# Peptides against a protein of PDB entry 8OXM: the designs that were tried, part 207

Target 1, 371 residues: chain A of PDB entry 8OXM
Amino acid sequence: FKAEFRLAGGVNLPKIIDCVGSDGKERRQLVKGRDDLRQDAVMQQVFQMCNTLLQRNTETRKRKLTICTYKVVPLSQRSGVLEWCTGTVPIGEFLVNNEDGAHKRYRPNDFSAFQCQKKMMEVQKKSFEEKYEVFMDVCQNFQPVFRYFCMEKFLDPAIWFEKRLAYTRSVATSSIVGYILGLGDRHVQNILINEQSAELVHIDLGVAFEQGKILPTPETVPFRLTRDIVDGMGITGVEGVFRRCCEKTMEVMRNSQETLLTIVEVLLYDPLFDWTMNPLKALYLQQRPEDETELHPTLNADDQECKRNLSDIDQSFNKVAERVLMRLQEKLKGVEEGTVLSVGGQVNLLIQQAIDPKNLSRLFPGWKAWV

## One batch from the design tools (peptide; made by RFdiffusion4, then SolubleMPNN)

Design b2_p21_2_s2 (from b2_p21_2, 8 letters changed)
Fold by OpenDDE base, seed 3:
Structure b2_p21_2_s2 (fold): chain B 371 residues (1-371), chain A 21 residues (1-21)
Amino acid sequence: as target 1 above (371 residues)
Amino acid sequence: DEELEKMYNEALEELRKKLRE
């Protein structure tokens, strides 16, 4: 281990530690806090299984549809080292870094990332109508620039085109698999982009099985398909390659229903995998900058175990787990809002939900739905 | 199905083994 560490951006301030392996290679390692590593490790295994399903299908294999996975090395029940994806950057760091962000470089006359955040925070407690109006004003004055990522990194036109396709495929695969698994908290710091492959790496997988919908500010989108995410696809946007890759991914997921249900069932009932949303986790994910001052570190997690009878906790847990399994089964059958949809119909509904400015305007301001 | 379940159980057991160390 080198004596120097860097803080990665994000909620848990993960420490990036440069480690020299026994092979003499420097490897960046991300040290995360307590509970996140188990959840990340479990979800990486689920992604590996999804990748196996995608590789078995000829159409998804031919398109190289995969979710980028990273190696999780648990060091203890409460600590571990994520092997940091070398050559990745958070999309938020590229887009909205305060000094050198792509928005500031390419759109110097637009609102700053800070101005956008401030405007959305001011309306956080307001009506949905007021949130929508302010979100539309922010969007008008903060135009997408993520197309420039591939243009900056890949100067050769043929390479640029291939990398833009790789990006679009990565967004499609991760969006559909993320939706099936109910993956939440997809803010711009939890999505990394590989600077060599243009593929996305999803980190911080602690909000799964639609637990983002029970946050104080519920998640209103199935995945991140914001204006910059779409701009990175180029002139076709969500049409053509993206839509077709979503449909082919959804087809494989729906055809693998039994396998996916069995996998998720084992996970939901694993006593070592805390997937449930708790009030402390909810507070942490949606904490306001003003509320940081009053959380005295002395609330021992031990004392708010209100002795709900073990039987009532277990029955409530089992009912939530059963509801998650039923909802997963519905998704895999194409049941949306009580209606059975075709793969194309389901994918279309999900795309429309993800790009709807009414849904985006309702998200927690920390999610940065305008980026 | 059985092979995927076996691979999953083996991966879970390996994860549980690493979490006990």
Scores: peptide ipSAE 0.006, ipTM 0.395, DockQ to the pose 0.021
Fold by OpenDDE base, seed 1:
Structure b2_p21_2_s2 (fold): chain B 371 residues (1-371), chain A 21 residues (1-21)
Amino acid sequence: as target 1 above (371 residues)
Amino acid sequence: DEELEKMYNEALEELRKKLRE
């Protein structure tokens, strides 16, 4: 191990450690501390299964629709080594790095990422109307720049066009698969982009099965489709390639209903897979800068076995698991708000929900919905 | 789809094995 580590971006501040193998090769490894890499590992297996379904269908196979996966090697309940996605960067690092972020480089007269965050934090406890007004002011003074990622990395126009299409397909596939699995909104540091393929890699899969809706600030979008995510698609935005790739992905998911339900059922009842939201996890995911000062490390959560009657815990768990399965079945039938939608209707509703500035303005400000 | 269920169970058992080691 090298003595130096770099912090990867992300809520969980994973450490990038350069390891020299016994073969003398340097390997970058992402070491997550305190995070359950089991959830990431299980979700990577589900993504591999979704990829198998997408490869079996001729239309999705021809479009090369895949969700990018990474190897997770859990070392313990609280530590593991991710095989570092070599040649990836967090989109948040590219966009909003304090020194050389694309927003600062291309839009030097716009609000800083810090000014945007401060304005949105000031209205966090305010009305939805006040949040919306401040979010619109932030958006007006913080214009999208993610189009420049492909322009900087791919100088040849034909390669640039191909990579922009690969990006758009990757966003579409991950958005629909992420919606089906209930991953919700994704922090910009938990979305990596491959500098060679322009494909996205989603890391830190600690919120699944719509557990983001039960956070203190509930999620209001089905997936991250913020202005910079859309700007990376180029002039067509969510129309054309993105929409068609979402529809074709959703067709495959809906036609695989039985398989997906069986898979998720086995996961939900796996005693080794803690997918449930707990208060500590909720606090960690939506921690305010003001709350960082009071978390003295002396929460020895003594294993006070609160002998909550095993029966009441099991009944509460089973009711939550049943509700997750019912909601998954609804999604796979195209049932949205009690109405059965076509694939095109369902995908349209999800896109509209994801890009609605009213929904984006209500998200937790720490997740930077203006980026 | 029995093949997908089998692949899933094999992948889960491999994961569970790696988590027990």
Scores: peptide ipSAE 0.006, ipTM 0.392, DockQ to the pose 0.021
Fold by OpenDDE base, seed 4:
Structure b2_p21_2_s2 (fold): chain B 371 residues (1-371), chain A 21 residues (1-21)
Amino acid sequence: as target 1 above (371 residues)
Amino acid sequence: DEELEKMYNEALEELRKKLRE
């Protein structure tokens, strides 16, 4: 290990440490000190299985539809080393870094990221109508700039075009697989972009199986498809390549129903995989930046003494697991709101839900749905 | 299906092994 570390952006302040392997190769490692990396490790395995399904299908293989995976080495229940994808940056760091974020560089007269966050935090406890109005004002004064990522990194027009397509395919694959696995909306610091491939890497997979819907501010989108995410696709936005890649990914997922159900069932009942949302985790995920100073969750080891009656835990757990499996089966059948949809109909509904300003305005302001 | 289930079980067992080390 080198003595120097860098902080990766994000709530958990993960430390990037350069490590020399036994092979003499220097590797950048992300050391997470507070996250249960077991969930990340399990979800990486699920992504590898989804990638195997996508590679077996000719249509998804031809489109190179994959979810980027990373190696997770748990060091403890709350710490581990992620093999940091060399040459990745959080999309939030590129977009809304306070010093030199793309929004500030390309849109200097727009609201600052802080002003946007403040405005949305002020309405957090207000009506959906008031949230929507303020969200629309924020969006009007905070225009998307993520198109410039590929333009800055890829100066050759042919390379730029191919990388924009790679980005669009990566968003499509991760969005649909993320929807199937119930990852929901993803914080902008938990989506990395590879500066060489333009592919996305999803980290901090602590919300899965639609557990984001039971947060104090429930998620209202199936995946992150915010204005900047769409802007990175270029002029076509969600139409054309993105939609087609979503449809082809969804087709593979639906055709792999039995396999995916079996996989998720084994995961849901794995005693080493704590996927359930707990109040402390919920509070941590929706903590206000202002409250970051005091609530070090001293997850004191002593809160083990809630003698949860084993019987009531097991029954509640089983009912939640059954509900997750039922909802997964519905998704894989194309059942949305009690209606069976075609792959195209289901993908269309999901896209519309994900881009709807009414849904976006209702998200937790800390997740920056205007970015 | 069986090959994917096998690969899953092997990957879970490898994960469980790494979590026990």
Scores: peptide ipSAE 0.007, ipTM 0.396, DockQ to the pose 0.021
Fold by OpenDDE base, seed 5:
Structure b2_p21_2_s2 (fold): chain B 371 residues (1-371), chain A 21 residues (1-21)
Amino acid sequence: as target 1 above (371 residues)
Amino acid sequence: DEELEKMYNEALEELRKKLRE
């Protein structure tokens, strides 16, 4: 191990450590402190299975549809080593970095990222109507710039076009797989982009099986398909390549129903996989940036006393696990709001839900739905 | 301490509400 570490951006200030292997090769590793990396490790195994299913299908294989995976070595319930995705950057660091973010560089007359966040925090406890109006004002004065990522990184026009397609395919695959697994907490620091491949890497997989819907501010979108995410696809937006890749991914998931249900059932009843949302985790995920300094010490102490009556916990756990399996079965049958949809109908509904400014305006301000 | 306890209790009640829906 080198004695030098770099801080990665984000709340937990994860340490990037350069490790020299016994083979003499340097490997960057991310040391996350205070996070249960077991959830990330389990979800990476599920993503590897989804990739195997996508590789077996000719249409998804031809499109190179894959979800990016990384190695996780959990060291404890509260610490682990991630294989750092070398040559990746958080989309939030590229877009809304305080010093030199793409919004500031390309749109210097728009609202600052801080002004947008402040406006949305001021209406956080207000009506849905007031949240919607302020969100629309923010969106008018904060125009998307993520198209410039591929333009900055890929100067050759043919390479640029290929990388923009790779990005669009990565968004489509991760969006549909993420929806099926009920993946939440898709804020701009939990999504990395590879600077060489233009593919997305999803990190911090602790909100799964629609547990984002039971947060104090519920998640109202099936996946992140915000204006900057769409802008990175280029002029066609969600139409053409993105929609077709979503449909082909959804076809593979629906045709693999038995395999997906069996594996998720084993994971839901794994005593080592704590996927359930608890009040402390919910408070931590929706903490105000101003309160980050004071709450971090105290959340470590009270984790011992929440061992309430084991018997009532087991019955409640089994009911929640059954409800998760039922909802997964519905998704894989194309059942949305009590109606059976075709693959095209289901994908269309999910896209409309994800881009709806009414749904986006209701998200927690820390999710940054205007980015 | 009191503000943290208040935030915890608010979050706990909101989670309990959503688990009943």
Scores: peptide ipSAE 0.000, ipTM 0.249, DockQ to the pose 0.143

Design b2_p21_2_s3 (from b2_p21_2, 10 letters changed)
Fold by OpenDDE base, seed 4:
Structure b2_p21_2_s3 (fold): chain B 371 residues (1-371), chain A 21 residues (1-21)
Amino acid sequence: as target 1 above (371 residues)
Amino acid sequence: DKELQEMYNKALEELRKKLRE
């Protein structure tokens, strides 16, 4: 290990450590100190299985539809080493870094990321109508800039075009598989972009199986498809390549129903895979400024006492697991809101839900739905 | 969903209360 570490952006302040492997190669490692990397490791295995399904299908294989995976080496329940994808950056760091974020560089007269967050936090306890109005004001004064990522990194127009397509395909694949697995919305610091491939890497997979819907501020989108995510696709936005790649991914997922149900069933009942949302995890994921001061000292001490009221959790666990499996089966059948949809209809509904400003305005402000 | 969310919100509020004490 080198003595120097960099903090990756994000709530968890993951440490990027340069490690020399047993092969003498230097590898950047992300050391997460508070995240259950077991959940990340399990979800990486699920992504590998999904990738195998996508590679078996000719249409998804031709489109190179894959979820980027990374190696997770759990060191403890709360610490581990991620093989950091060399040349990845959090999209949030690129977009909304305080010093040189793309929003500040390209839109210097727009609201700062802090002003946007403040405005949305002020309405957090207000009506959905008030949240929507403020969200629209924020969006009007915070215009998307993620198109500039590929433009900055890929100066050759032909390369730029291919990388924008690679990005769009990566968003589509991760969105649909993320929806099937119930990953929900993704914090902007938990989506990395590869500076060479323009593919997304999803990290911190602590919310799965729609557990984001039981958060204090429930998730209202099937996946992150915010304005900057869409802007990165270029002028066509969600139309054309993105939609088609979503449809082809969804076709493979629906045609793999039995396999996916079996995989998820095994995972839901794996005692080593704590996928259930717990109040500490919810508090951690949706920290309010009011909660930041209190969480620092007490998270070390009370880990023992909160374990005792777990006896009523077993009956609740089985019911939650059954509901997750039922909902997964519905998704894989194309059942949305009690209606059976075609792949195109289902994908269309999901896209519309994900881009709806009314849904986005209701998200937790800490997740920055305006980015 | 609502019942789980209510149970969860209650548990979270109790946790927040304990963290403030």
Scores: peptide ipSAE 0.048, ipTM 0.705, DockQ to the pose 0.064
Fold by OpenDDE base, seed 1:
Structure b2_p21_2_s3 (fold): chain B 371 residues (1-371), chain A 21 residues (1-21)
Amino acid sequence: as target 1 above (371 residues)
Amino acid sequence: DKELQEMYNKALEELRKKLRE
């Protein structure tokens, strides 16, 4: 092990450790502390199954629609080594790094990422109208720059065009699969981009099955489709390739209803897979500056076995699991707000919800919906 | 799809095995 470690981007501040193997090869490893890498590992298996479904369908196979997966090697209940996605960078690091971020480089006269965050934090407890107004001001003074990722990495015009299409397909596949699994909005540090393929890798899968809707600041988008995410698609934005790839992914998911329900049912009732939202996890995901001062590292999560009566836990857990399965069944039938939609209608609704500045303005400011 | 369910169960069992070691 090298004596130096780097913090990777992410809510959970994973440590990048450079390991020299016995073969003399340097291997970058991501060490997550305190997080249940089991959840990431289980979700990677679900993604592999979704990829198998997508490869069986001729239309999705021809479009090379896949969700990128990474190897998770759990070392303990609280520690594991992720095989680092070599040649990936967090999109948040590329976009909003304080020193050399693309927003600062390409838009030096715009608001800083810090100014945007401060403005949105000031209105966090305000009305939806006030949040919307401030979000629109932030957006006007913080213009998208993610188009420059592919332009910097791919100088050949034909390669640039191919990689922009690969990016757009990756966003579409991950958005629809993420919606079906209820991953919700994703922090920009939890989305990696491969510098060679332009494909996205989603890490830190600790919010699934719409558990983001029960956070203190509930999620209001089905997936992350912020202005920079859209800007990376180029001039067509969400239209054309992205929409068609979403529709074809959704067709495969809806046609695989029985398989997906069976998989998720087995997951929800797996006693080793803690997918439920708990107060500590909620606090960690939506930590306020006010809360940072009180989280002394010495909260020994002593096993206060809160002897919550086993009966009440089981009934509450079963009700939540049943509700998740019912909602998954609705999604796979195209039932949105009590109405049955076509694949095109459902995908259109999801895109509109994800790009709506009213929905984006209501998100937790720490997740940077303006990026 | 039984094959997908079997692949899933196998992958979960392998994961559970690695998490118990």
Scores: peptide ipSAE 0.006, ipTM 0.383, DockQ to the pose 0.022
Fold by OpenDDE base, seed 3:
Structure b2_p21_2_s3 (fold): chain B 371 residues (1-371), chain A 21 residues (1-21)
Amino acid sequence: as target 1 above (371 residues)
Amino acid sequence: DKELQEMYNKALEELRKKLRE
């Protein structure tokens, strides 16, 4: 281990540690806090399984539809080292870095990222109507720039086109699989982009199975499909390649229903996989500036022995697990709001929900729905 | 701290309510 560490952006301020391996190679390692590493490890296994399903299907294999995975090395139940995704950058760092962010470089007269955040924080406790109006004003004065990522990194036009397609496919695959698994907390620091492949790497997989909907400010979108995410796809936006890749991914997921249900059932009942939302996690994810009490991260998860009667915990847990399985089964059948949809109908509904400015305006300001 | 415990208990009740709905 080198004596120097860098802080990565993200929830648990993960420490990037440069490690020299026994082979003399430097490997960046991400050291995350206690509970996140196990959740990330489990979700990486699920993603590997989804990738196996996608590779078995000719249409998804031909399109190279995959979710980027990373190695999780659990050191203990409460500690581990993530092998850092070398050559990746958080999309938020590229887009909204205070000094050198793409928004500031390409749109110098737009609102700053700070001004946008401030405006949305001021209306956080206001009506949905007021949030929507302010969100639309922010969006008008903060125009998307993520198209420039591929243009900056890939100067050759043929390479640029291939990388833009790789990006679009990566967004589609991760969006649909993320929706099926109910993956939440998809803020701009939890999505990395590979600077060589243009593929997305999703990190911080602790909000799964729609547990983002039970947050104090519930998640209102199935996945991140914000204006910058769409701008990175180029002139066709969500149409053409993205939509077709979503449909083909959804088709594979729906055709793999029994396998996915069996896997998720095993995970939901794993006593060592804490997927449930807890109050401390909810407070941490949606901390208000007023709630900046010194929550020393050292409050042992062990003091969460709030003496709930073991029987009431077990019954409530089993009921929640059963609801998660039922909702997963509905998604895999194409049941949305009590209606059975075709693959195309379901994908269309999800795209419309994800791009709806009414849904986006209701998100927690820390999610940065205007980016 | 007592305030942190009250916030936790309140958030726990709200979470329990949402998990029951």
Scores: peptide ipSAE 0.021, ipTM 0.446, DockQ to the pose 0.093
Fold by OpenDDE base, seed 2:
Structure b2_p21_2_s3 (fold): chain B 371 residues (1-371), chain A 21 residues (1-21)
Amino acid sequence: as target 1 above (371 residues)
Amino acid sequence: DKELQEMYNKALEELRKKLRE
C-alpha cells in the first residue's frame, strides 16, 4: 500500500488506495468501509454469467454486448477491496460537479444542479401532478450536455464515433440485464463511465430483484434512461443502435430463461446474500435532510438480535423470494402487465417507461431524474 | 446449462470461502 490516499466523491467518501500487487502492478483500490460488498461481489458474478450468455450468441457477440465488471474482494462483512476501475469517473461527477460540471460549463444560464435538487426536494411530499409540473420546469431549465463527454475525451472523429457506439451498447446491455435482475438505485454516482472505452460500470449493486419498488419512494423506471444518458448516444437517441442492442440482449435473456431462473433461485436462497430491503438500508438510500440528525451510525448494534425473529421473517422471506422468481419468469416470458409481448414490444415498453417524465418525476430527488 | 451452474456454484463457493475467512 502507498501511504497516500485520495478521497473519491460520494456520500461514503470511499478511500482510493494505490496498491502494488504481487505482480508488481500498481492498482487503485477503493476501500468501502460501510457497504456490504458481498452484494456487489455476487452481482458481479451474475453479470459475468450474463456476459457468457451474450458471448455464446452470435448476434450479441458481433455487437460486443457486455456488462463491464470489476473485481470485488470482500475482506469482511463490512469491508472489502474493490479493484477500482482505473480511468473511470462517476457520470454525476462529470455532469453535476459543483465547480466544473458539464452542465455549468456548457449551460451556464440553466439552473444549477443545486437549484434543480432544491426545487424537487420542496415538492417531494406533494402530489404527483405538482411533482410533474416542477420536474418539467426543471427539465426546461436544465438541458442535457452528456454528448460533450465523448467530444472532450475523443478528439479524433472516427474514434469519437466508435466510442459513442460503445457507450450506446453499454447502456443498452446494462439496462436490459439490470431490468431482468431488477437492479435499482441507479443514481448518477452509482454509474461510472470509463474515460478510455466510454463503457458504463455499474457500482453499488445492493438494490436488486426490484427491491427499489418497496422503498418509501418506490422506483418507477426499469433502468436509468434520463435525458443526459440519452444525450450521450448522440442525435439518434434511443432509436437505432440502442433499441437494437436492447432487443438482442433481451432475446438472449429470454432464450436463457431456465439458466437465469436457476441462477437467481440459488442466489435468493443463499444465506450469505442479503438482497432483501431492510428499514435501515431504506433510510440510508432515501435520507431526507430532516433524518440526517438522528442517524448517528451506531451500526455497532449486535448482529444477534436480527437472528431471533428468523421464523416469521423466514415465511415472509420465502414469500418475497417466490414473488421475485415469479416476476423474473414473467419478464423472461415477456409478460408485462398481464400481456405477453414480443421482444420488440417489451423493449419498447421498457424504453417508454424509462423516458416517461411522469415516472421520472415520481423518483426520489436524490436519484436526480432531471440529469 | 450445467456448465454455467457449475461455474456459478464454484464462484459462490469461493465467495463463501472468502467470507468465512
Scores: peptide ipSAE 0.007, ipTM 0.417, DockQ to the pose 0.022

